Peptides against a protein of PDB entry 4DOW. Designs and how they scored, part 17

Target 1, 157 residues: chain A of PDB entry 4DOW
Amino acid sequence: TFSWVGRPLPNRKQFQQMYREICMKINDGSEIHIKVGQFVLIQGEDNKKPYVAKLIELFQNGAEVPPKKCARVQWFVRFLEIPVSKRHLLGRSPPAQEIFWYDCSDWDNKINVETIIGPVQVVALAPEEVIPVDQKSEETLFVKLSWNKKDFAPLPP

## One batch from the design tools (peptide; made by RFdiffusion4, then SolubleMPNN)

Design b1_p10_6_s3 (from b1_p10_6, 3 letters changed)
Fold by OpenDDE base, seed 3:
Structure b1_p10_6_s3 (fold): chain B 157 residues (1-157), chain A 10 residues (1-10)
Amino acid sequence: as target 1 above (157 residues)
Amino acid sequence: PAPPVVRPPA
């Protein structure tokens, strides 16, 4: 169950109400609050690891019937999502915890909030920083580079 | 429940 937290933000977009925060009520009755700017795991196809994204906007789309609670996101990609023929461009074998900033506009960046599994920690690192791989960081993802479907590049500022 | 997100190949 998802519900908006707080009042709608000032907005000029017709049929859309924007929010800063949403509340997820999970099975045990506890609540998780997620805000714009945080990172989330998003449900993809079965038998695949969840997608990773940064929340840019939270909004209710009143143009739909019934109205839908939506989010606009910045996508990240896991290494295994990159085509096999292009993985060599990285020049190294990344740890499983590394993800990449998707630097293209060809993907739909609107999702239903109901596809959000939960929050996740994403840490941006400089190229010279080593990704820590231990039990304490097993749930933490790390990003150093962007991917634009052609090559890897330094992480956007 | 909402359908899962489907994205094209990266």
Scores: peptide ipSAE 0.559, ipTM 0.939, DockQ to the pose 0.889
Fold by OpenDDE base, seed 2:
Structure b1_p10_6_s3 (fold): chain B 157 residues (1-157), chain A 10 residues (1-10)
Amino acid sequence: as target 1 above (157 residues)
Amino acid sequence: PAPPVVRPPA
């Protein structure tokens, strides 16, 4: 169950009410609050690891029937999502915790909040910073580079 | 629950 936290933020978008925070109520009755700017795991297709995204906007889309609780996100990609033929462009074997900023506009960046599995920690690192290796846990993910379907590049400013 | 997100290849 998802519910908005707080009052709608001021905005000029017709049929859309924006929010800063949303509450997830999970099976045991506990609640998790997620805010704009945080990172989340998003349910993908079966047999795939959850997608990783940064929440850019939280909004209720009143133009839909019924109204939908939505989010606009910045996508990240896991290394194994990169096509096999292009993985060599990284020039190294990344740790399992590394993800990449998706630097293309060809993907729909609107999601239904009900696809959110939960929050995840994502830490941005400089290229020279070492990613701590812990193959037993993906509690924290790390991003150093962007991927634009052609090549890897330094993170956008 | 909402259907899972389906994205094109990266």
Scores: peptide ipSAE 0.560, ipTM 0.939, DockQ to the pose 0.897
Fold by OpenDDE base, seed 5:
Structure b1_p10_6_s3 (fold): chain B 157 residues (1-157), chain A 10 residues (1-10)
Amino acid sequence: as target 1 above (157 residues)
Amino acid sequence: PAPPVVRPPA
């Protein structure tokens, strides 16, 4: 169950109410609050690891019937999402915890908040910084580079 | 629950 936290933010969109925070009530009854600017895991297709995204906007879309709680996101991609023929462009074998900023506009960046599995920690690093690899878990993900379907590039500012 | 997100190839 998802519910808005706080008052709607001022916005100019007729059929949208924007928020800064949403509450996710999980199975045990506990609540997790997720804010704009945080990173989340998003449910993908079966046999795939959850997608990673940064929350850019949280909004209720009143143009839909019934209204839907939505988010606008900045997508990240895992290395294994990169086409096999282009993975060599990275020039190294990345650790499992490395993700890449998706630097294209061809993807729909709107999601239903119900697809959010939960928050995740994402840390931006300089290219020369070593990723501290946790062999047992992926509690923290790291991003150094962007991917624009053609090549890897320095992380956008 | 909402259906999973489907994205085009990266």
Scores: peptide ipSAE 0.560, ipTM 0.939, DockQ to the pose 0.879
Fold by OpenDDE base, seed 4:
Structure b1_p10_6_s3 (fold): chain B 157 residues (1-157), chain A 10 residues (1-10)
Amino acid sequence: as target 1 above (157 residues)
Amino acid sequence: PAPPVVRPPA
């Protein structure tokens, strides 16, 4: 179950209400609050690791019947999502905890909040910084580079 | 429940 936290933010869009925070109620009855700017795991196809994204906007789409709770996101990609023929461009074998900023606009960045599995920690690192490998690969993820479907590049500032 | 997200190849 997902519910908005707080009052809607000022917004000029006629059929959309923007929010700063959403509450996710999980099976044991506990609640997790997720805010704009945080990172989340998103449900993909079965037998695949969840997608990783940064929440850019939380909004209710009142033009739909019934109204839909949505989010706008910045996508990240896992190394195994990159085509086999282009993986060599990284020049190294990345640890499982490394993800890449998706630097393209060809993907739909609107999601249903019901696809959110939960929050995840994402830490930006400089190229020379070593990724601390943990037993829980999904506990903390690390990003050093972007991927634009052609090559890897340093993270934007 | 909402269907899973489907994205084109990276």
Scores: peptide ipSAE 0.556, ipTM 0.938, DockQ to the pose 0.922

Design b1_p10_6_s4 (from b1_p10_6 with A1S Q10A)
Fold by OpenDDE base, seed 4:
Structure b1_p10_6_s4 (fold): chain B 157 residues (1-157), chain A 10 residues (1-10)
Amino acid sequence: as target 1 above (157 residues)
Amino acid sequence: SAPPVVLPPA
């Protein structure tokens, strides 16, 4: 279950209440607090790895009946989410921990918070920095480049 | 209830 933490932020949108933090209650009864600016794993299709996203906004959409707890996100993509015909453009075989900033607007960036599996650590690296290789762990993900469906590019500032 | 699945149009 998900519940808002704190009072709504100042907002001019008529049917939306903005928040800085949300509480996620997990199976064992413990609570995880997730804030705007953090990275999360989003539930994907069956037998596929979760999507990776950065939380940009947390808001309750009062225009829906009943109101929905939502988030606006910046998407990242995994290497295997990139079309096979384009993967060669990277010029290397990335480790499993590497993700890419999705630099396109064709994806809906609004999600229901119920799709959040949990937080994840994402670390930005310079191109010359080496990713610590641990193919068995997604505890920490790393990003060096963006992907715009045409080519890879340096990470946005 | 199980969480819904997000399918961005890749």
Scores: peptide ipSAE 0.026, ipTM 0.649, DockQ to the pose 0.552
Fold by OpenDDE base, seed 3:
Structure b1_p10_6_s4 (fold): chain B 157 residues (1-157), chain A 10 residues (1-10)
Amino acid sequence: as target 1 above (157 residues)
Amino acid sequence: SAPPVVLPPA
């Protein structure tokens, strides 16, 4: 169950109310608050790892009946989500914890908040920095590069 | 309720 936290932000978009924070209630009764700017895991296909995204906007879509709680996101991609024919362009075998900034506009960046599994930690690293592969960081994802469906590139500033 | 799955374009 998801519910808005706080008052709607001022905006002039018809049928949309924007928010800074949303509350996710978990099965055990506990609550997790997720804010714009945080990283989240999004439900993937059957038996596939969840998608990774950064929340850039939280809004209620009043054009729908009933209104839908939505988010606009910046997508990240896992290495295995990149086409097999393009993976060689990385020039190395990345650790499982590495993800890539998806630098394309062909993906729909609007999601229903109900698809959010929970928050996740994403750490940006410089190209020369080594991704730590230890048990303490097994739940942490790392991003060094972007992927634009053509090649890998340095992270956007 | 089961969360809907969001799929990127193939």
Scores: peptide ipSAE 0.026, ipTM 0.650, DockQ to the pose 0.523
Fold by OpenDDE base, seed 5:
Structure b1_p10_6_s4 (fold): chain B 157 residues (1-157), chain A 10 residues (1-10)
Amino acid sequence: as target 1 above (157 residues)
Amino acid sequence: SAPPVVLPPA
């Protein structure tokens, strides 16, 4: 169950109400609050790991009947989501915890909040920094580079 | 019901 937290933010979109925060109610009755700017796991296909995304906007789309709770996101990609023929362009074997900023517009960045599994920690690193691979950082994902379907590049500023 | 699934092209 998802519920808006707080009052709608000012915006000029006629049929959309924007919010800063949303509340997820979990099966055990506990609640998790997720805000714009945080990273989340998004439900993927069967037998596939969840997608990773950064929340850019939270909004209710009143143009739909019934209204839908939605989000706009910045996508990240896992190494295994990159075509096999292009993986060699990285020049190294990345740790399982490494993800990449998706620098393309061909992916729809509008999602239903119901696809959100939960929050996840994403840490940006410089290319020369080492990704810690230990038990303490097992739940943390790391990003060093972007991927634009042609090559890898330094992270956008 | 099951939640919807996001299906990016890659």
Scores: peptide ipSAE 0.026, ipTM 0.653, DockQ to the pose 0.571
Fold by OpenDDE base, seed 1:
Structure b1_p10_6_s4 (fold): chain B 157 residues (1-157), chain A 10 residues (1-10)
Amino acid sequence: as target 1 above (157 residues)
Amino acid sequence: SAPPVVLPPA
C-alpha cells in the first residue's frame, strides 16, 4: 500500500498533484518513507535483477480513472542490461555493485509507484575511486559513468 | 496484489 505524505506541492500541471514524499506500507505493517531525490529498486522481469532509478517527481495522475500514484525517474542500468556486443566498451569487468546513469530518452521515465520494491543506496564515485566490496557495502550501488546506448561517458556534471 | 512489472522498451 502506498499513500502520500504531506500536502501537495505547488504545481501548475492541470491533472497532476505533486508530492515530496510517499509512504510504502509493507506486509508486516511497517512503513518505509521514500522522498524525491532518493534511489529505489523497481520490479523487473521474472528472474531478473530489479531496475534501479532515482526519483525525480512523485505525483498523482488525475488524468487516469481512478487517479494513479506515479513517479518520474532517472533510470540507471546494470552492466548485464547492456547488450553483450557493447560491454567491451567499458574496458574492464565491473563489480556487481556498479550501475550506470542511463543517458537516453527512449525509456519511459514514468512509473507506477506500486512497482517500487524499496529504497536503495546509490553513491557516485570518481572514475579513479575504488568500489568497496564488503558485506556492509554489498547492498550499496555505485555509479561512475553514464551509458547512452553507444558508449560510456563521465557522469553529467 | 502483485506489483506490475516495469520493462524497458523492446
Scores: peptide ipSAE 0.028, ipTM 0.645, DockQ to the pose 0.530

Design b1_p10_7_s1 (from b1_p10_7, 8 letters changed)
Fold by OpenDDE base, seed 2:
Structure b1_p10_7_s1 (fold): chain B 157 residues (1-157), chain A 10 residues (1-10)
Amino acid sequence: as target 1 above (157 residues)
Amino acid sequence: AKKYLLPDLT
């Protein structure tokens, strides 16, 4: 169950009410609050790892019937989401905890909040910084580079 | 979420 936290933020978009924070109530009754700017795991396709994204906007979309709780996201990609033919461009075997900033506009960046599994920690690193690998690959993810469907590049600002 | 051309290895 998802519910908005706080009042709608001022905006000029018709049919949309923007929010800063959403509350996710899980099965045991506990609540997790997720804010714009935080990172989340999003339900992937069958038998696939969850997607990783940064929340850019939280909004109720009144243009849909019925209105839907939505988010605008910045996608990240896992290494295994990179086409096999392009993986060699990285020039190394990344640890399981490394993800990449998706630097293309071809993917739909609007999601339904109901697809959010939960929050995840994402840490940006400089190229020379070593990724501290542990057994819990989903506990903390690390990003050094972007991926634009053609090549890897330094992380965008 | 709609992503394009994803391999099955994810």
Scores: peptide ipSAE 0.061, ipTM 0.745, DockQ to the pose 0.168
Fold by OpenDDE base, seed 4:
Structure b1_p10_7_s1 (fold): chain B 157 residues (1-157), chain A 10 residues (1-10)
Amino acid sequence: as target 1 above (157 residues)
Amino acid sequence: AKKYLLPDLT
């Protein structure tokens, strides 16, 4: 169950109400609050790891009947989402915790909030910094580079 | 869920 937190933010979009924060109530009755700017895991396909994204906007889409709670996101990609023929461009075998900033506009970046699994920690690192790969850090993802479907590049500012 | 392709804006 997802519920808006706080009052709608001012906006000029005809059919949208913007919000800063949403509350996710999970099975045990506890609540997790997620804000714009945080990172989330999104339900993937069968046998696939969850997608990773940064929340850019939270909004209720009043153009739909009934209104839908939605989010606009910045996508990340896991290494296995990159085409096999392009993976060699990285020049190394990345750890499982490494993700890449998706630097293209060809993907739909609107999601239903019901597809959000929960928050996740994403840490930006310089290329020379070591990604820790231990059980204590398994829940943290790391990003060093962007991917624009052609090559890897330095992380956007 | 799937990441759907939109027309490239670049």
Scores: peptide ipSAE 0.051, ipTM 0.720, DockQ to the pose 0.157
Fold by OpenDDE base, seed 1:
Structure b1_p10_7_s1 (fold): chain B 157 residues (1-157), chain A 10 residues (1-10)
Amino acid sequence: as target 1 above (157 residues)
Amino acid sequence: AKKYLLPDLT
């Protein structure tokens, strides 16, 4: 169950009510609050790892009937989401915790909030920084580079 | 295109 937290943010978009925070109620009765700017795991396809994204907008889409609770996201990609023919461009075998900033606009970046599994920690690193692989940080994902379907590039500032 | 429709090996 998802519900809005706080007052709608001022905006000029017709048929949209924007919010800064959403509450995710889980089965044990506890709740997790997720804010714009945080990173989330999004339900993937069957037998696939969840997608990773940064929340950039939370909004109720009043143009739909019934209105839908939606999010606009900045996509990340896991290495194994990159086409096999392009993976060699990285020039190294990345650890499982590495993800890449998707630097293209061709993907739909609107999601239903109900596809959000939960928050996740994403840490930006400089290219020379080592990704820790210890058990204490196993749930943290790391990003160094962007992927624009053609090549890897330094992470956008 | 929707990301959910793209193949991946994760």
Scores: peptide ipSAE 0.052, ipTM 0.732, DockQ to the pose 0.210
Fold by OpenDDE base, seed 3:
Structure b1_p10_7_s1 (fold): chain B 157 residues (1-157), chain A 10 residues (1-10)
Amino acid sequence: as target 1 above (157 residues)
Amino acid sequence: AKKYLLPDLT
């Protein structure tokens, strides 16, 4: 169950009510609050790892019938989401914890909040920084580069 | 254009 936290933020969009925070109630009764700017795991396809995204906006879309609780996201991609024929462009074998900033606009960046699994920690690193692979840090994802379907590039400062 | 058509949990 998802519910808005707080009052709607002022905005000029006719059919949208924007929010800063949403509450996700888990089956055990506990609650997780997720805010704009946080990183989340999103339900993937069958037998695939969850997608990773940064929340840009949280809004109720009144243009839909019935109204939907939605989010606008910035997508990340896992290495295995990159076409096999282009993976060599990285020039190295990345650890499983590495993700890449998706630098294209061809993907729909609106999701239903119901597809959010939960928050995840994403840490930006410089290219020369080593990704820790110990058990304690396996829950943390790391991003060094962007991917634009053509090549990898350093993240903007 | 690629769309992420993720199913609703409810």
Scores: peptide ipSAE 0.048, ipTM 0.688, DockQ to the pose 0.070

Design b1_p10_7_s3 (from b1_p10_7, 8 letters changed)
Fold by OpenDDE base, seed 2:
Structure b1_p10_7_s3 (fold): chain B 157 residues (1-157), chain A 10 residues (1-10)
Amino acid sequence: as target 1 above (157 residues)
Amino acid sequence: AEKYLLPPAT
């Protein structure tokens, strides 16, 4: 169950009510609050790891019938999501905890909040910084580079 | 191919 936290933010977008925070109630009755700017895991395909994204906007989409709770996101990609033929461009074997900032606009960046599994920590690192590898690969993810479908590059500003 | 192709859970 997802519910908005707080009052709608001022905005000029027709059919949209924007929010800063959403509450996710999970099966054990506990609640997790997720804010714009935080990172989340999103339901992936069967037998695949969840997608990773940064929340850019949270909004009620009144253009849909019935209205839906939605988010706009900045996508990240896992190494294994990159085409096999292009993985060599990284020049190294990344640890499982490394993700890449997706620097393209060809993907739909609107999601339904009901596909959010939960929050995740994403830490930006300089290229020379070592990624600490722990046994839980989903505890913290790390990003050093962007991926634009053609090559890897330093993180965007 | 689009990354996010999942329908609503409900």
Scores: peptide ipSAE 0.040, ipTM 0.702, DockQ to the pose 0.091
Fold by OpenDDE base, seed 4:
Structure b1_p10_7_s3 (fold): chain B 157 residues (1-157), chain A 10 residues (1-10)
Amino acid sequence: as target 1 above (157 residues)
Amino acid sequence: AEKYLLPPAT
């Protein structure tokens, strides 16, 4: 169950109400609050790891019937999501906890909040910094580079 | 569950 937290933010869009925070009520009855700017795991396909994204915007789309709780995101990509033929461009075998900033606009960046599994920690590192390997790859993820479908590059400023 | 259009892994 998802519900908005707080009052709508100032917004000029006719059929949308923008919010700063959303509340997830999970099975055990506990609540998790997620805010714009945080990172989340999004439901992936069967037998695939969840997608990773940064929340840019939280909004209710009143143009839909019934209204939908949505989010606009910045996508990250896991190494295994990169085409096999391009993986060699990294020049190394990344640890499971490494993700890449997706630097393209060809992917739809609007999601339904119902596909959010939960929050996740993402830490930006310099290329020379060592990634602390944890047994749980979903506890903390690390990003050093961007991927633009052509090559890897330093993170955007 | 909703699907999001992403490039194939292969």
Scores: peptide ipSAE 0.034, ipTM 0.698, DockQ to the pose 0.456
Fold by OpenDDE base, seed 1:
Structure b1_p10_7_s3 (fold): chain B 157 residues (1-157), chain A 10 residues (1-10)
Amino acid sequence: as target 1 above (157 residues)
Amino acid sequence: AEKYLLPPAT
């Protein structure tokens, strides 16, 4: 179950009510609060790992009937989501914990909040920094580069 | 191709 936390933010967009935070209530009765700016795992296709995204906006879409709780996201991509023919452009075999900032606007970045699995830690690193893969960082994802469907590049500011 | 094609409430 997802519910808004707090009052709507000032917004000029017609049919949209924007929020800073949403509450996810899980089966054991506990609650997880997720805010704009945090990173989340989003339900993937069958037999696929969850998608990774940064929450940019949380909003209720009043243009739909009934209104839907939505989010605007910045996508990341896992290495295995990159076409096989282009993976060599990375020039290395990335660890499983590495993801890439998707630097294109061709993907729909609106999601239904019901597809959010939960929060995830994403850490930005400089290219020369080592990605830790020890037990303590097992659940942390790391990003060094962006991917724009043509090549890898330094992260956006 | 669109990355996110999942229906709501999945």
Scores: peptide ipSAE 0.039, ipTM 0.704, DockQ to the pose 0.095
Fold by OpenDDE base, seed 3:
Structure b1_p10_7_s3 (fold): chain B 157 residues (1-157), chain A 10 residues (1-10)
Amino acid sequence: as target 1 above (157 residues)
Amino acid sequence: AEKYLLPPAT
């Protein structure tokens, strides 16, 4: 169950109410609050790892019937999501915990909040910094580079 | 295009 936290933010978009925070209530009754700017795991395809994204906007879309709780996101990409023929462009074998900033506009960046699994920690690192791989858990993900379907590049400013 | 498949609404 998802519910808005706080009052709607001022905005000029017709049929949309924007929010800063949403509450996710899970089966055991506990609650997780997720805010704009945080990183989340999003439900992927069967037998695939969840997608990773940064929340940019939280909004209720009143243009839909019934109204839906939605989010706009900045996508990240896991290494195994990159086409096999392009993976060599990285020039190294990345740790499992490394993800890449998706620098393209061909993907729809609107999601339904009901596809959010939960929050995740994403840490930006300089290229020369070593990723501290934890064999016990992949709870923390790391990003050094962007991917634009053609090549890898430094992170956007 | 959509990156993910939307599950049925519950």
Scores: peptide ipSAE 0.038, ipTM 0.690, DockQ to the pose 0.085

Design b1_p10_7_s4 (from b1_p10_7, 9 letters changed)
Fold by OpenDDE base, seed 3:
Structure b1_p10_7_s4 (fold): chain B 157 residues (1-157), chain A 10 residues (1-10)
Amino acid sequence: as target 1 above (157 residues)
Amino acid sequence: AEKYLLPEAT
């Protein structure tokens, strides 16, 4: 169950109400609050790892019937989401914890909040920094580079 | 739409 936290933010968009925070109530009755700017895991395809994204906007879309709780996201990609023919461009074998900033606009960045599994920590690292080995792959993820379907590039500052 | 084509959760 998802519910908005707080009052709607000032917004000029017709049929949309924007929010800063959403409450996710899970099976055991506990609640997790997720805010704009945080990173989340999103339900992936069957037998595949969840997608990773940064929350950019939280909004209720009143143009839909019935109204839907939605989010706009910045996508990340896991290494195994990159086409096999392009993986060699990285020039190294990344650890399981590494993800990449998706620098393309060909993917729809609007999601239904019901597909959010929960929050996740994403840490940006400099290229020379080493990813810690003593962490679970889904506990903390690390990003050093962007991927634009053509090549890898350093993260924008 | 290429990546996020999952059905809505119910």
Scores: peptide ipSAE 0.055, ipTM 0.708, DockQ to the pose 0.078
Fold by OpenDDE base, seed 4:
Structure b1_p10_7_s4 (fold): chain B 157 residues (1-157), chain A 10 residues (1-10)
Amino acid sequence: as target 1 above (157 residues)
Amino acid sequence: AEKYLLPEAT
């Protein structure tokens, strides 16, 4: 279950209440607090790894009945999400923990918070920095480059 | 929970 933490932030959007933080209650009864600016794993397709995103906005959509808890995100992409015909543009075989900043606006960036699996650590690195590889762990993901559907590029500021 | 569909295929 998900519940808001704190008071709504000042907002002029007619049918929205914005928040800084949300609480995720896990099956064992423990709670995880997730804030705007943090990174999350989002439920993917059945046989696919979870999606990765950065939270940029948390809000309750009051236009829906019942109101829905939502988030706006900045997407990342895993290497295997990139079309096969374009993967050669990277020029290397990336480690499993590498993700890419999705530098396009064609994807819907509004999600339902109930699709959030949990938080994840994402570390930005320079291209020359070595990624510590652990093929059996997704505890930490690393980003060096952006992907704009045409080519890879240095990370945006 | 509803799963999201991204335009790129694996």
Scores: peptide ipSAE 0.040, ipTM 0.703, DockQ to the pose 0.589
Fold by OpenDDE base, seed 5:
Structure b1_p10_7_s4 (fold): chain B 157 residues (1-157), chain A 10 residues (1-10)
Amino acid sequence: as target 1 above (157 residues)
Amino acid sequence: AEKYLLPEAT
């Protein structure tokens, strides 16, 4: 179950109410609060690892019937999502914890909050920094580069 | 819940 936290932020968008925080109630009854700017795991395809994204906006979409709790996100991409023929462009074999900032606008960046699995920690690193080997997969993810479907590049400023 | 279909290498 998802519920808004706090009052809606002032905006002039018809049919949309924006929020800074949402509450996710888990099966055991505990609650997790997720805020704009944090990173989340999102349900992906069958037999695939969850998608990774940064929350940009949280909003109630009153244009839909019934209204839906939604989010706009900045996508990250896992190495395995990159075409096999282009993986060599990285020039190295990345650890499982590495993700890449998706620097394209061709993906729909609106999600339903019900597809959020939970929060995740994403740490930005300089290219020369080493990803810790003791980190568990999916516990902490690391980003060094962006991916724009053509090549890898330094992270956007 | 709905699952998103994003480009991914097979």
Scores: peptide ipSAE 0.040, ipTM 0.705, DockQ to the pose 0.599
Fold by OpenDDE base, seed 1:
Structure b1_p10_7_s4 (fold): chain B 157 residues (1-157), chain A 10 residues (1-10)
Amino acid sequence: as target 1 above (157 residues)
Amino acid sequence: AEKYLLPEAT
């Protein structure tokens, strides 16, 4: 169950009510609050790992009947989502915790909040920084580079 | 191909 937290934010988009925070109620009754700017795991395809994204906007889409709770996201890409023929461009074998900032606008970046699995920690690193792989950081994902379907590049500021 | 094309999980 998802519900809005707080008042709608001022905006001039017709048929959209924007919010800063959403509440995800878990099966045990506990609640997780997720805010714009945080990173989330999104339900993936069958037999695939969840997608990773940064929340850009939270909004109720009044153009739909009934209105839908939606989010606009910045996609990240797991290494295994990159075409096989292009993976060599990285020049190294990345650890499982590494993800890449998707630097293209060709993907639909509107999601239904119901597909959000939960929050996840994403840490940006400089290229020379080592990705820690210890028990305490096993749940953390790391990003050093962007992927623009052509090659890898430094993270956008 | 579009990355996200999953139905709502209600």
Scores: peptide ipSAE 0.056, ipTM 0.709, DockQ to the pose 0.088

